# Ledger of designs, part 90: peptides against a protein of PDB entry 1MQS

Target 1, 223 residues: chain A of PDB entry 1MQS
Amino acid sequence: ILKMLFLNKDLNNNDNITTITDDIFNQQEIIWKVLILDIKSTATISSVLRVNDLLKAGITVHSLIKQDRSPLPDVPAIYFVSPTKENIDIIVNDLKSDKYSEFYINFTSSLPRNLLEDLAQQVSITGKSDKIKQVYDQYLDFIVTEPELFSLEISNAYLTLNDPKTTEEEITGLCANIADGLFNTVLTINSIPIIRAAKGGPAEIIAEKLGTKLRDFVINTNS

## One batch from the design tools (peptide; made by RFdiffusion4, then SolubleMPNN)

Design b2_p18_7_s2 (from b2_p18_7 with L1M E11K E18K)
Fold by OpenDDE base, seed 3:
Structure b2_p18_7_s2 (fold): chain B 223 residues (1-223), chain A 18 residues (1-18)
Amino acid sequence: as target 1 above (223 residues)
Amino acid sequence: MPKDLTEEFKKLVEEYKK
């Protein structure tokens, strides 16, 4: 799962999630991404990862695949969804509408041959196959019944995160919005994370803002 | 374990374009 969040790049073999995320977070520039989930994968992600882990992986927002999502044509998207005809059709529709800059597709279980062919056929018609960077199928060994991860609405404000023309002021504004989203997510899952971030970039700004919000919240709730 | 289907997928796409 962590490998997926880092676009299936080679990760150092570490014994735990925290060590892996810390190592990557310290060594590489964060690429901000959108994570698209379904109900099943949401439960899976919630059981394995914390909000801080998603932040370290560069996940700014996550949404359900069936939810109405705003276009983010300059932002890469990671799909982690069940291998169904319905999900494939939605992905293709998202591709047709140029919802994201790049598509990293990860199915939660083995993709049947007929569905792979269907996906390929539909994509071939769009002429946008170059936007699909990866197709993986995963094997989930566990089932979680109650997802704890809250889905965030995608804001058009995130479009500028990957634009090289974005000013420092605009980046600061976006970081604030991301911090707000993460804060709301933390409250929803009823868990206060330990925030860590790489120095010298947007991640540090986000971490600082989120930390402040959490501290303020704790102070206000204990008062 | 995750399986990379990217190459197979790309091949299929090209076949359907034809």
Scores: peptide ipSAE 0.663, ipTM 0.962, DockQ to the pose 0.298
Fold by OpenDDE base, seed 5:
Structure b2_p18_7_s2 (fold): chain B 223 residues (1-223), chain A 18 residues (1-18)
Amino acid sequence: as target 1 above (223 residues)
Amino acid sequence: MPKDLTEEFKKLVEEYKK
């Protein structure tokens, strides 16, 4: 998330958020930006960052994507929103109206190919593609609904895991994806969890995979 | 991890301009 706020520049992720923001604030000229969010990403940002952190990252204004926002044609904007057709259309409309000087687009999860093509097609018509500086996706594998409550954004996971027709390979693949998502969640919130899982099911498989990933990470970062 | 789609996006934009 901090990387996004600094336009996806390389940051030393080993430090706490306060140290990172303080170092950047003291060493570099701050670039003031607008942060555009949706409901889901707002919850995520609020759970991880404090207002002071946003300010130190150069975020002067944050707004919802569906909100009627005032034009700031001289200010760059960071979009951090869900990869939906609706959000894409709004971004394109903002581009058409020259609402901001530059557009840094970060989708919270994977952007489907058809939506990427749709975005590109619409932008091609505007003649303002140069204003779009970055397009990123897969920033988050989870959705934070409350500060201490979150879920993975995996479609039909419950149905897949409970369908008797689901193959072992499909279950293994899904468990791997879930473990990856949880791992990324841990890194994002900078908190090592105590893992609890029911025995004899997919949850145990996920817990084992996650535990291994965490152990490997700790070993590699402490070396 | 975040994935950079910028180059692919730019390529697609150019393709649609043709």
Scores: peptide ipSAE 0.677, ipTM 0.966, DockQ to the pose 0.488
Fold by OpenDDE base, seed 2:
Structure b2_p18_7_s2 (fold): chain B 223 residues (1-223), chain A 18 residues (1-18)
Amino acid sequence: as target 1 above (223 residues)
Amino acid sequence: MPKDLTEEFKKLVEEYKK
Protein backbone atom coordinates (compact mmCIF):
# COMPACT_ATOMS: atom_id res chain seq x y z
CA ILE B 1 0.00 0.00 0.00
CA LEU B 2 2.79 2.42 0.82
CA LYS B 3 4.42 1.48 -2.42
CA MET B 4 1.25 2.49 -4.20
CA LEU B 5 1.18 5.87 -2.48
CA PHE B 6 4.69 6.48 -3.73
CA LEU B 7 3.72 5.56 -7.28
CA ASN B 8 4.97 2.00 -6.93
CA LYS B 9 8.57 2.95 -6.35
CA ASP B 10 10.82 0.44 -4.69
CA LEU B 11 10.66 0.66 -0.93
CA ASN B 12 12.74 -1.14 1.65
CA ASN B 13 10.34 -3.76 2.94
CA ASN B 14 12.16 -4.14 6.23
CA ASP B 15 11.34 -0.68 7.45
CA ASN B 16 8.25 0.15 9.40
CA ILE B 17 5.71 2.58 7.96
CA THR B 18 6.96 5.45 10.09
CA THR B 19 10.55 5.02 9.05
CA ILE B 20 9.64 4.75 5.38
CA THR B 21 7.41 7.81 5.42
CA ASP B 22 9.89 9.85 7.42
CA ASP B 23 12.75 8.95 5.15
CA ILE B 24 10.82 9.76 2.03
CA PHE B 25 9.42 12.93 3.49
CA ASN B 26 12.83 14.16 4.50
CA GLN B 27 14.90 12.97 1.59
CA GLN B 28 12.65 13.10 -1.44
CA GLU B 29 10.55 15.69 -3.12
CA ILE B 30 6.94 15.18 -2.17
CA ILE B 31 4.62 14.71 -5.11
CA TRP B 32 1.22 15.91 -4.06
CA LYS B 33 -1.53 13.58 -5.21
CA VAL B 34 -5.21 12.85 -4.92
CA LEU B 35 -6.23 9.44 -3.63
CA ILE B 36 -9.43 7.93 -5.01
CA LEU B 37 -10.90 5.07 -2.98
CA ASP B 38 -13.98 2.93 -2.70
CA ILE B 39 -15.55 1.54 0.45
CA LYS B 40 -13.45 -1.61 0.49
CA SER B 41 -10.16 0.12 -0.12
CA THR B 42 -11.02 2.78 2.45
CA ALA B 43 -11.34 0.11 5.09
CA THR B 44 -7.97 -1.29 4.10
CA ILE B 45 -6.23 2.06 4.13
CA SER B 46 -7.74 2.95 7.49
CA SER B 47 -6.55 -0.30 9.00
CA VAL B 48 -2.91 0.09 8.06
CA LEU B 49 -2.27 3.81 7.69
CA ARG B 50 -2.74 6.88 9.79
CA VAL B 51 -3.75 10.28 8.51
CA ASN B 52 -0.23 11.47 9.07
CA ASP B 53 1.05 8.67 6.87
CA LEU B 54 -1.11 9.84 4.01
CA LEU B 55 0.12 13.38 4.41
CA LYS B 56 3.71 12.23 4.45
CA ALA B 57 3.03 10.29 1.28
CA GLY B 58 1.83 13.48 -0.37
CA ILE B 59 -1.86 12.73 -0.32
CA THR B 60 -3.50 16.12 -0.19
CA VAL B 61 -7.06 14.94 -0.80
CA HIS B 62 -8.77 11.60 -0.78
CA SER B 63 -12.32 10.85 -1.91
CA LEU B 64 -14.66 8.04 -2.78
CA ILE B 65 -14.78 7.15 -6.45
CA LYS B 66 -18.56 7.36 -6.55
CA GLN B 67 -18.64 10.80 -4.98
CA ASP B 68 -18.74 13.99 -6.96
CA ARG B 69 -15.19 15.21 -7.11
CA SER B 70 -13.90 18.59 -8.17
CA PRO B 71 -11.55 18.68 -11.12
CA LEU B 72 -7.89 19.03 -10.27
CA PRO B 73 -6.40 19.01 -13.75
CA ASP B 74 -2.90 19.83 -12.53
CA VAL B 75 -2.80 17.15 -9.85
CA PRO B 76 -1.99 13.47 -10.34
CA ALA B 77 -4.47 10.93 -9.02
CA ILE B 78 -4.00 7.53 -7.49
CA TYR B 79 -6.93 5.20 -7.86
CA PHE B 80 -7.11 2.35 -5.37
CA VAL B 81 -10.40 0.64 -6.10
CA SER B 82 -12.08 -2.70 -6.70
CA PRO B 83 -11.80 -4.17 -10.19
CA THR B 84 -15.38 -3.62 -11.32
CA LYS B 85 -17.00 -2.46 -14.53
CA GLU B 86 -18.53 0.44 -12.66
CA ASN B 87 -15.20 1.70 -11.35
CA ILE B 88 -13.61 1.30 -14.76
CA ASP B 89 -16.35 3.38 -16.35
CA ILE B 90 -15.88 6.10 -13.73
CA ILE B 91 -12.12 6.16 -14.26
CA VAL B 92 -12.62 6.48 -18.01
CA ASN B 93 -15.11 9.28 -17.48
CA ASP B 94 -12.64 11.05 -15.22
CA LEU B 95 -10.05 10.65 -17.94
CA LYS B 96 -12.38 12.04 -20.59
CA SER B 97 -13.15 15.06 -18.45
CA ASP B 98 -9.47 15.71 -17.69
CA LYS B 99 -10.26 15.55 -14.02
CA TYR B 100 -6.60 14.97 -13.12
CA SER B 101 -3.23 15.43 -14.76
CA GLU B 102 -2.10 11.83 -14.44
CA PHE B 103 -3.78 8.56 -13.59
CA TYR B 104 -2.20 5.86 -11.46
CA ILE B 105 -4.65 2.98 -11.39
CA ASN B 106 -4.35 0.32 -8.70
CA PHE B 107 -6.97 -2.38 -8.37
CA THR B 108 -7.41 -3.94 -4.95
CA SER B 109 -7.64 -7.48 -6.29
CA SER B 110 -6.98 -9.32 -9.54
CA LEU B 111 -8.33 -7.57 -12.61
CA PRO B 112 -10.17 -10.00 -14.88
CA ARG B 113 -8.94 -10.12 -18.46
CA ASN B 114 -12.27 -8.99 -19.84
CA LEU B 115 -12.21 -5.87 -17.66
CA LEU B 116 -8.64 -5.08 -18.62
CA GLU B 117 -9.68 -5.29 -22.25
CA ASP B 118 -12.71 -3.13 -21.58
CA LEU B 119 -10.58 -0.50 -19.88
CA ALA B 120 -8.11 -0.53 -22.74
CA GLN B 121 -10.84 -0.31 -25.36
CA GLN B 122 -12.53 2.64 -23.69
CA VAL B 123 -9.24 4.45 -23.14
CA SER B 124 -8.25 3.89 -26.76
CA ILE B 125 -11.26 5.89 -27.87
CA THR B 126 -10.43 8.87 -25.64
CA GLY B 127 -7.05 9.54 -27.18
CA LYS B 128 -5.74 10.26 -23.69
CA SER B 129 -3.95 7.02 -22.93
CA ASP B 130 -0.74 8.93 -22.22
CA LYS B 131 -2.28 10.26 -19.03
CA ILE B 132 -2.52 6.74 -17.64
CA LYS B 133 0.87 6.18 -16.13
CA GLN B 134 0.33 2.92 -14.28
CA VAL B 135 -2.08 0.02 -14.04
CA TYR B 136 -1.62 -2.40 -11.15
CA ASP B 137 -3.75 -5.09 -9.55
CA GLN B 138 -3.68 -7.70 -6.76
CA TYR B 139 -2.88 -5.31 -3.95
CA LEU B 140 -5.11 -6.98 -1.40
CA ASP B 141 -5.10 -10.59 -0.30
CA PHE B 142 -7.98 -10.06 2.08
CA ILE B 143 -11.34 -8.35 2.03
CA VAL B 144 -12.28 -5.75 4.60
CA THR B 145 -16.03 -5.39 4.35
CA GLU B 146 -16.80 -2.79 7.01
CA PRO B 147 -14.79 0.39 7.18
CA GLU B 148 -14.78 1.97 10.61
CA LEU B 149 -12.79 5.04 9.76
CA PHE B 150 -13.05 7.39 6.83
CA SER B 151 -11.73 10.87 6.26
CA LEU B 152 -12.71 13.36 3.59
CA GLU B 153 -10.27 15.82 2.06
CA ILE B 154 -8.24 15.87 5.25
CA SER B 155 -5.45 18.23 4.34
CA ASN B 156 -7.52 21.02 2.90
CA ALA B 157 -10.11 20.83 5.63
CA TYR B 158 -7.53 20.83 8.37
CA LEU B 159 -5.71 23.81 6.95
CA THR B 160 -8.87 25.79 6.38
CA LEU B 161 -10.41 25.04 9.76
CA ASN B 162 -7.23 25.88 11.64
CA ASP B 163 -6.50 29.09 9.80
CA PRO B 164 -7.57 32.03 11.95
CA LYS B 165 -8.17 34.06 8.81
CA THR B 166 -10.86 31.72 7.58
CA THR B 167 -14.23 33.42 7.50
CA GLU B 168 -17.40 32.07 9.03
CA GLU B 169 -18.86 31.69 5.58
CA GLU B 170 -15.94 29.61 4.46
CA ILE B 171 -16.20 27.41 7.53
CA THR B 172 -19.91 26.93 6.99
CA GLY B 173 -19.38 26.04 3.37
CA LEU B 174 -16.64 23.58 4.15
CA CYS B 175 -18.68 21.94 6.89
CA ALA B 176 -21.56 21.54 4.50
CA ASN B 177 -19.33 19.87 1.95
CA ILE B 178 -17.89 17.55 4.56
CA ALA B 179 -21.36 16.64 5.77
CA ASP B 180 -22.38 15.86 2.20
CA GLY B 181 -19.39 13.63 1.78
CA LEU B 182 -20.08 11.79 5.00
CA PHE B 183 -23.71 11.41 4.04
CA ASN B 184 -22.77 9.84 0.75
CA THR B 185 -20.41 7.53 2.57
CA VAL B 186 -23.14 6.42 4.94
CA LEU B 187 -25.44 5.68 2.03
CA THR B 188 -22.74 3.71 0.31
CA ILE B 189 -22.09 1.46 3.29
CA ASN B 190 -25.82 1.23 3.98
CA SER B 191 -25.41 1.84 7.69
CA ILE B 192 -26.69 4.61 9.94
CA PRO B 193 -23.99 5.75 12.30
CA ILE B 194 -24.09 7.04 15.82
CA ILE B 195 -22.77 10.55 15.50
CA ARG B 196 -20.27 11.80 18.07
CA ALA B 197 -18.59 15.17 17.88
CA ALA B 198 -16.64 17.52 20.08
CA LYS B 199 -18.62 20.54 21.17
CA GLY B 200 -17.80 24.09 20.23
CA GLY B 201 -16.04 23.49 16.95
CA PRO B 202 -16.45 22.56 13.31
CA ALA B 203 -17.04 18.94 14.23
CA GLU B 204 -20.26 19.90 15.95
CA ILE B 205 -21.44 21.82 12.92
CA ILE B 206 -20.68 18.88 10.69
CA ALA B 207 -22.41 16.46 13.03
CA GLU B 208 -25.54 18.55 13.11
CA LYS B 209 -25.66 18.88 9.36
CA LEU B 210 -25.04 15.19 8.85
CA GLY B 211 -27.67 14.27 11.38
CA THR B 212 -30.22 16.41 9.62
CA LYS B 213 -29.42 14.90 6.25
CA LEU B 214 -29.69 11.39 7.60
CA ARG B 215 -32.97 12.05 9.33
CA ASP B 216 -34.41 13.61 6.23
CA PHE B 217 -33.29 10.68 4.15
CA VAL B 218 -34.78 8.10 6.49
CA ILE B 219 -38.07 9.94 6.57
CA ASN B 220 -38.21 10.23 2.81
CA THR B 221 -37.33 6.60 2.16
CA ASN B 222 -39.82 5.24 4.66
CA SER B 223 -42.53 7.28 3.30
CA MET A 1 2.02 -9.00 -4.43
CA PRO A 2 0.90 -6.19 -6.67
CA LYS A 3 1.18 -6.95 -10.35
CA ASP A 4 2.22 -4.38 -12.92
CA LEU A 5 -0.18 -4.48 -15.87
CA THR A 6 0.94 -1.21 -17.42
CA GLU A 7 2.75 -2.62 -20.41
CA GLU A 8 0.06 -5.14 -21.17
CA PHE A 9 -2.53 -2.42 -20.88
CA LYS A 10 -0.65 -0.10 -23.22
CA LYS A 11 -0.35 -2.87 -25.78
CA LEU A 12 -4.05 -3.51 -25.64
CA VAL A 13 -4.78 0.18 -26.08
CA GLU A 14 -2.70 0.24 -29.23
CA GLU A 15 -4.45 -2.83 -30.56
CA TYR A 16 -7.84 -1.21 -30.13
CA LYS A 17 -6.69 1.96 -31.86
CA LYS A 18 -6.22 -0.02 -35.11
Scores: peptide ipSAE 0.677, ipTM 0.965, DockQ to the pose 0.331
Fold by OpenDDE base, seed 1:
Structure b2_p18_7_s2 (fold): chain B 223 residues (1-223), chain A 18 residues (1-18)
Amino acid sequence: as target 1 above (223 residues)
Amino acid sequence: MPKDLTEEFKKLVEEYKK
């Protein structure tokens, strides 16, 4: 994901997101960009990146692809959206209207051949193909299958987390173990999850820990 | 890992311009 935010440039630094963004912020002039998302990719970005991470990556504004967006003809745009006919049509319309200066298109999953051809055909008619700088797909190997229940089979987890006698330290330790288990599961299935957790409880702690691990991993794997 | 389709895309665009 960070690679995408930096226009798919090779980030050779094995450093964490914070170190990479700090180094770039300090060493290079930030190129400000617009990030265009859909509902699915918004959930993904929100689970993996913090607002500060986006800012450090040069994302000045983000919006949904289906929303009315103001033209920013001097600003490059990063699209991170599902490979659908609808999204392709919107991108082409944005291109026709000169909504942005440059178009970096990143599809969340595999782009079918027929849709690639459709995109190319429509763009060819506009005469503005030079504004499309990149086309990527398979950015997220999301196996978005139907909701599945997953168990880590941690003994007495529910009881421990809900026992009023359990110390905060014990809860934190258990949450860390759960987060590790979830992280390993994510790596095994090679899919970045959308993390949803209730606020104010152990689930939030787990979600935060998992999110951090995933962020670190995504940065390191795309190195 | 993300797959770069830029070259293939540009090739297709040129083919459709003909």
Scores: peptide ipSAE 0.679, ipTM 0.966, DockQ to the pose 0.423

Design b2_p18_7_s3 (from b2_p18_7 with L1M E7K E15K E18K)
Fold by OpenDDE base, seed 1:
Structure b2_p18_7_s3 (fold): chain B 223 residues (1-223), chain A 18 residues (1-18)
Amino acid sequence: as target 1 above (223 residues)
Amino acid sequence: MPKDLTKEFKELVEKYKK
């Protein structure tokens, strides 16, 4: 994901997101970009990146692809959206209207051949193919299958987390173990999850820990 | 890992311009 935000340039630094973004912020002039998302990719970005991370990556504004967006003809745009006919049509319309200066198109999953051809055909008619700088797919190997229940099989987790006699330290320790288990599961299935957790409880702690691990991993794997 | 389709895309665009 960070690679995408930096226009798919090779980030050779094995450093964490914070170090990479700080180094880039300090050493290079930030290229400000618009990030165009859909509902699915918004959830993904929100789970993996903080607002400050986006700003440090040069994302000045983000919007949904289906929303009315103001033209920014001097600003490059990063699209991170699902590979659908509808999204392709919107991108082409944005291209026709010169909504942005440059188009970096990143599809969340595999782009079917028929849709690639459709995109190419429509773009060919516009005569503005030079504005499309990149086309990528398979950014998120999301197996978004139907909701599946997953168990880490941690003994007495529910009882421990809900026992009023359990100390904060014990809760934190258990949450860390759960987060580790979830992280390993995510790596095994090679899918970045949308993290949803109730606020104010152990689930939030787990979600935060998992999010941090995933952010660190995404940065390191794309290195 | 993300797959770069840029080259293939550009080639297809040129094909359809003809």
Scores: peptide ipSAE 0.681, ipTM 0.965, DockQ to the pose 0.425
Fold by OpenDDE base, seed 2:
Structure b2_p18_7_s3 (fold): chain B 223 residues (1-223), chain A 18 residues (1-18)
Amino acid sequence: as target 1 above (223 residues)
Amino acid sequence: MPKDLTKEFKELVEKYKK
């Protein structure tokens, strides 16, 4: 997984994650990247990496593949997703729309031959195959079915929320966006969470907004 | 262990362009 975050460069396997990230952070130029995940890969990432590890790996933003994502045409993207037709179609659409500058595609498990051919066929039509820098598969030997931890665009949110120059309006807007992202995540995993948040900060605002969205959704679906 | 499919993928892309 760390290898993936560093664009599949050779890493010394005997080093602790902390040592690897520290060494790379201190010795190499950080390439800032976007990380695109699905529910399964999110669970995996959350189980083995900390937020600080992602930051040290140059992950500025991470999002779910099925979520609406803002274009970052000057930023390379790492996809770490399940090998499904749906995900392939989304990746191709992202490519067509020039959503990112470069595409590093990593499938969590083995990519079936038919899907590899489908991906190649679709990409061939776009004329943008040069933007796809890597295609890897078989990253995971196990399936994590129930993610317990998910983070949305942590780096940008953290910076914005901790900047004393950030306006109340900006905080409110960011909290709303975070709540929307969490809401979409909850819907994707089809589970209603117990919401816990620290009082007196942005977390409380987010929790309240999320709670409202979830309640409204439950009421509307049961009706 | 992760498998690099990049070369195979690129070859397939070229195949379908034809």
Scores: peptide ipSAE 0.684, ipTM 0.964, DockQ to the pose 0.331
Fold by OpenDDE base, seed 5:
Structure b2_p18_7_s3 (fold): chain B 223 residues (1-223), chain A 18 residues (1-18)
Amino acid sequence: as target 1 above (223 residues)
Amino acid sequence: MPKDLTKEFKELVEKYKK
């Protein structure tokens, strides 16, 4: 699961989740991402990861695939969902609408051949196959029943970002809170990460705020 | 274990474009 959150890069699996996230946060460039889940995958994520782990992995927003999600055309998205026709159709629709900048698709279990072909066929028609960067399956070998991760904090983030009534100030405030969390993480590992953020979305706002906090900290510490 | 289907997927996309 952690591998997925880091776009399926090779990770040293010899350490606990906290150590892994800390090491990755310290050694690798952080890419801000949106995480798209379904009910099953939500339960799984909740059982294995803490909210802080998601933040350390650069997940700034997470939502359900069936929810009416706001477009974030400059933000990469990770899908972690069941291999169903319904989910495939939604992913393709999201692709057609340019909902995100990049698509990293991870199916929770084995993707049947017929569904893989269906996905490929639909994507071929869109002419936007280049936006699909990865397709993985067979992530989960077990069923998890405890959905704890939809805590108010990130759910509120999603709601705030997707509410058309949300002001720019409110968005900025939320991004500041996320940046504060990331800043605290950076302080705990005593290392300044390289930050990569998509342009024109919350990721950029968060990156800017985090950068400012880090700069201020360095200035104050060196004085 | 997670399985990478990216290559196979891309090949299928190209197949359906033809």
Scores: peptide ipSAE 0.677, ipTM 0.964, DockQ to the pose 0.299; fails the geometry check
Fold by OpenDDE base, seed 3:
Structure b2_p18_7_s3 (fold): chain B 223 residues (1-223), chain A 18 residues (1-18)
Amino acid sequence: as target 1 above (223 residues)
Amino acid sequence: MPKDLTKEFKELVEKYKK
């Protein structure tokens, strides 16, 4: 799953999630991405990863595949969804509408041959196959019995994160919005994360803002 | 374990373009 969040790049073989995320976070510039999930994959992500892990992986927003999602044409998207005809049709529709800059498709379980061919056939008609960078399957190795659902809905302001013309002020504003989204997610999952961030970039700004929000919340709830 | 289908997918896309 972590490998997926880092666009299936080779990760150092580490013994735990924290070590892996820390190593990557310290070594590489964060690429901000959107994560598209379904109900099943949401449960999986929630059981394995903390909000801080998603942040370290550069996940700014995550949404359900069936939910109405705003276009982010300059932002790469990671799909982690069940291998169904319905999900394939939605992905293709997102591709047609140029909803994201790049598509990294990861199916939770084995993709049947007929569905792979269907996906390929539909994509061939769009003429936008170059936007699909990866197709993976068989990511899900366990079943979560009690799924927890959370989502980050952040406005189109994220488009500016990948624009080299974005000003420092605009970046700061975006970081604030991301921190707000993460804060809400933390409250939803009822777990306070340990926040770690690389120094000298947007991640540090986000971490600081989120930390402040969490501290303020704890103080207010204990009062 | 995850399986990379990218190559196979790209080949199929090219097949259907034709």
Scores: peptide ipSAE 0.666, ipTM 0.962, DockQ to the pose 0.311

Design b2_p18_7_s4 (from b2_p18_7, 6 letters changed)
Fold by OpenDDE base, seed 5:
Structure b2_p18_7_s4 (fold): chain B 223 residues (1-223), chain A 18 residues (1-18)
Amino acid sequence: as target 1 above (223 residues)
Amino acid sequence: MPKDLTKELKELIKKYKE
């Protein structure tokens, strides 16, 4: 994923994510980019990256592919989306409208041959193939399927938590709301969970808040 | 691992332009 954020340049895989982002941020020229995601890729990004990692990678703004996005004709775009006909059509429309200066397209899974041909055909009509700099697929090597998966249905949580325009107060408030929701869920199912969260991000904040709530609850109920 | 399809895409684009 970090490789994608740095336009698929070679990175030292011996270093952890924090070391890589810090070194690049401090020692190399930052190329500012926009990141376009879908629902699936948003979940993936949120599970792997920490708060401010996107900024350190030069991502100035990120949005969902299906959302209306302002044109940034002088800014290169990174797409990280599912290989679907709908997403391809949107990318081509963005290309037609010169929404970005360059297009770096990364599909989350394998791109079917028919969709590759469709993309090629549509791009050929636009006459703007030179703006497409990269196309990659199979970025996600595996999918973890959990039998008991649920959502709190908080819209745009990742975008809010990772948007540099979001204030610390807003982040804290949202994390508190999520922790409350999870706590209520735990009480509803009457089971104490093992909490797993990515380090250095909003998930860790939520985990800490939830852990505190659970510990307090157990202490109070056992006294 | 991510697979680079850039060359393949460019070739297909050329094909459709002909």
Scores: peptide ipSAE 0.649, ipTM 0.958, DockQ to the pose 0.343
Fold by OpenDDE base, seed 3:
Structure b2_p18_7_s4 (fold): chain B 223 residues (1-223), chain A 18 residues (1-18)
Amino acid sequence: as target 1 above (223 residues)
Amino acid sequence: MPKDLTKELKELIKKYKE
């Protein structure tokens, strides 16, 4: 995924995501890009990357492919979407409209031959094939993720929450961190969730904290 | 691993322009 965000350049660092982003940030001038996602790819990105990681990768704005998006004709766009006829049509429409300066298209799974030909045919009609810089597929073919399940990858969260030696302050701190992670996920998906949590435990604490964060955000945005 | 289809796409586009 990071490779995609850096326009599929070879990343030779086996280090942590933060180290990779820092190294690239220090070595190269940041190219600011728009990231176009669908529901499936949003879930995937949210499970792997933090909002700060996206910013360090030069992602200024991210949006859903089906949402109305403002034209940014001087900004390159990265598409990370499912290989469907609908998404292809939208990409081509964006191309026709000169919505972005360059198009980097990454399909989450294998692109069928018929859809590749359809894309080619439609692009040929536009006369703007030069704006398409890259097309990749099979990005998530090996990632067996349930679309409705993701992990924040907080180490030892379960152990900490269930250890009788854990202090109330530690629990509160961990719950806050989890709520922050969930909040960032909500912002990435750009939808307000219905929050469900079991009563009488850490899940309720997390739900309350998340609810507060969301309320504050909505108030501040509408304000 | 992600597969690069750029060349293949460009070739197909040329085919449809002819």
Scores: peptide ipSAE 0.647, ipTM 0.958, DockQ to the pose 0.342
Fold by OpenDDE base, seed 2:
Structure b2_p18_7_s4 (fold): chain B 223 residues (1-223), chain A 18 residues (1-18)
Amino acid sequence: as target 1 above (223 residues)
Amino acid sequence: MPKDLTKELKELIKKYKE
């Protein structure tokens, strides 16, 4: 997430959020930008980052993608949204209207090939492809490393969870994101897992959250 | 890690302009 906020520049993976933001703030010129979110990504950002972190990352304004947003044609925009047709259409419309100076598009999960092609097709018609500076995906998706082993692509999760300076709120938020990722993985695999976690740490929090999500899902799908 | 699709997108855009 921090990497995204800094336009996917290489960050020191050994630093905590505060150290990273402080270092960047002190060593590099801050690029002020707008952050466009959806409901899901808003929850993610709110759980992992403090308002001060956003400011240190150069985020001046954040808004929901579906909300009416004022044009800021001289300001670059970071999109961090779900890879949906609707969001793609909105982004393209924003591009057409020159709502921002530059477009840094980050999808929360994997962008399907058909949607990538759709995005490309629509952008091709606008003639403004030069304004799209970056497109990334899989920020909160899972990576299959082995047939039965996977990891979530959540930036700095390990560091954040093990940093003694990390607040309980931050931990809770990150755990929620991890649980969401695991939940999505479960849905993709279409198999209900047996959840096992160590007690007394973040793993337990994640397990609890995941369990709740799964239970809720099962109840809702069977009703 | 997040996947960079920028190059792929640009290539596709070029394809559709054609």
Scores: peptide ipSAE 0.651, ipTM 0.958, DockQ to the pose 0.429; fails the geometry check
Fold by OpenDDE base, seed 1:
Order: C-alpha cells, then sequence, then structure tokens
Structure b2_p18_7_s4 (fold): chain B 223 residues (1-223), chain A 18 residues (1-18)
C-alpha cells in the first residue's frame, strides 16, 4: 500500500511504516496527489495507515470514487479501488473530463481479462491514454476489520474542499491544518523535503502555507 | 504481490486504435 502511495516506487520493506514513510519523506521529492477509494479500499487503508502517513506520502485529499469530485486537472490521482465495471467506467469518465493530470490506477484484487480489455477499449476512444501512467492489480490477502474508523476522519477533508458551499475561509483553514501537520512532521524528521505541488488545487495552498511556516521557522531559529 | 499491467494495457490500447 505504501508503495502504491509513492507511485509504485521500490521501497525498503524491511522497516516499519513509520520508518519507510520518514525515509521517503526525507529523501524524495513529495508529489502532492489525490487518493480515490471505494468502500472496501477505505477499510483497507484505515487498517494499515494513519492520516499522518497519508500526509507524509503527499496525499492531500482523499475521496470515494462514487462521490462527486471537483476537477483538479493539474493534480495527479491515485485510484485504489475494486476491479469492477462500474469503477472502470467512472475512471474513464474522469479521464474524459480531464479530472486529473495523471492517473495511477491500482485495483485491490485481480483485474479480469475482460475488464482489462474493456478499460483499454474505452481509453482508446478517449485519445488520452498518455494520462494513464500506471495500472496495477493488488492481491490483498488480509481481511480488514472496522472499515468505518478511517472513512469518517478523511472524508471530511475532501467533502469540505469540494462542497460548493464551503467558504474560502473554511478551505484556507483546512489547508492550514494540513500544513501544520506536515510542518510538524518535517520538524520531527529534521529534514526539509522538496515539495512539488500541482497548481490550481488545495495542494498548492498547502504547499504555500507549509513553505511559509518552514521559512518562518528557519528565520526564527537562526536569529 | 501487486502486478504491473501498464505495458499490457498500453499494448491493448494500441490494438484498439488500429
Amino acid sequence: as target 1 above (223 residues)
Amino acid sequence: MPKDLTKELKELIKKYKE
């Protein structure tokens, strides 16, 4: 799962989640991205990762695939969903609508051949195959218990950011909270990461706020 | 272990464009 969050780069699996996340956070450029889940994958993520882990992996927002999601055309997306016709159709629709800049698709279980062909056919029609960067199927051999614990805390962030009734002040406040979390993480690790944020989305706001906090901290520490 | 299907997908996409 951590590998997925880091765009399936090779990770040293000999360490615990915290160590792996810290190492990547310190050594690699952070790419801000959105995580799209379904009910099953939400349960899985909740069982193995904490909100802080997602933030360290550059996940700024997460949402359910069936929820209405705001376009973030300059933001890469990670899909971690069940290999169903319904989910494939939604992904293709997101592709057609230029919902995100890049598509990293990870299926929670084996993708049947017929669905792979269906995906290929639909993508071929869109002419946007270049936006699909990765497709993986992941065989989960573990049963996730207590699926509801993770969904409540993370879903609120996405809902707040994508609700048209949400004020700019509320968005700014949420982004500030996320930036605070990231800032604390940076301080804990004692390493300043290179942050790459997509333009036009919450990631940019978060990056700016984080940058300001880091600059202020450096100035105050060196005075 | 997760399986990379990217290459296979890209090949299939090429076939359908033809």
Scores: peptide ipSAE 0.648, ipTM 0.958, DockQ to the pose 0.301

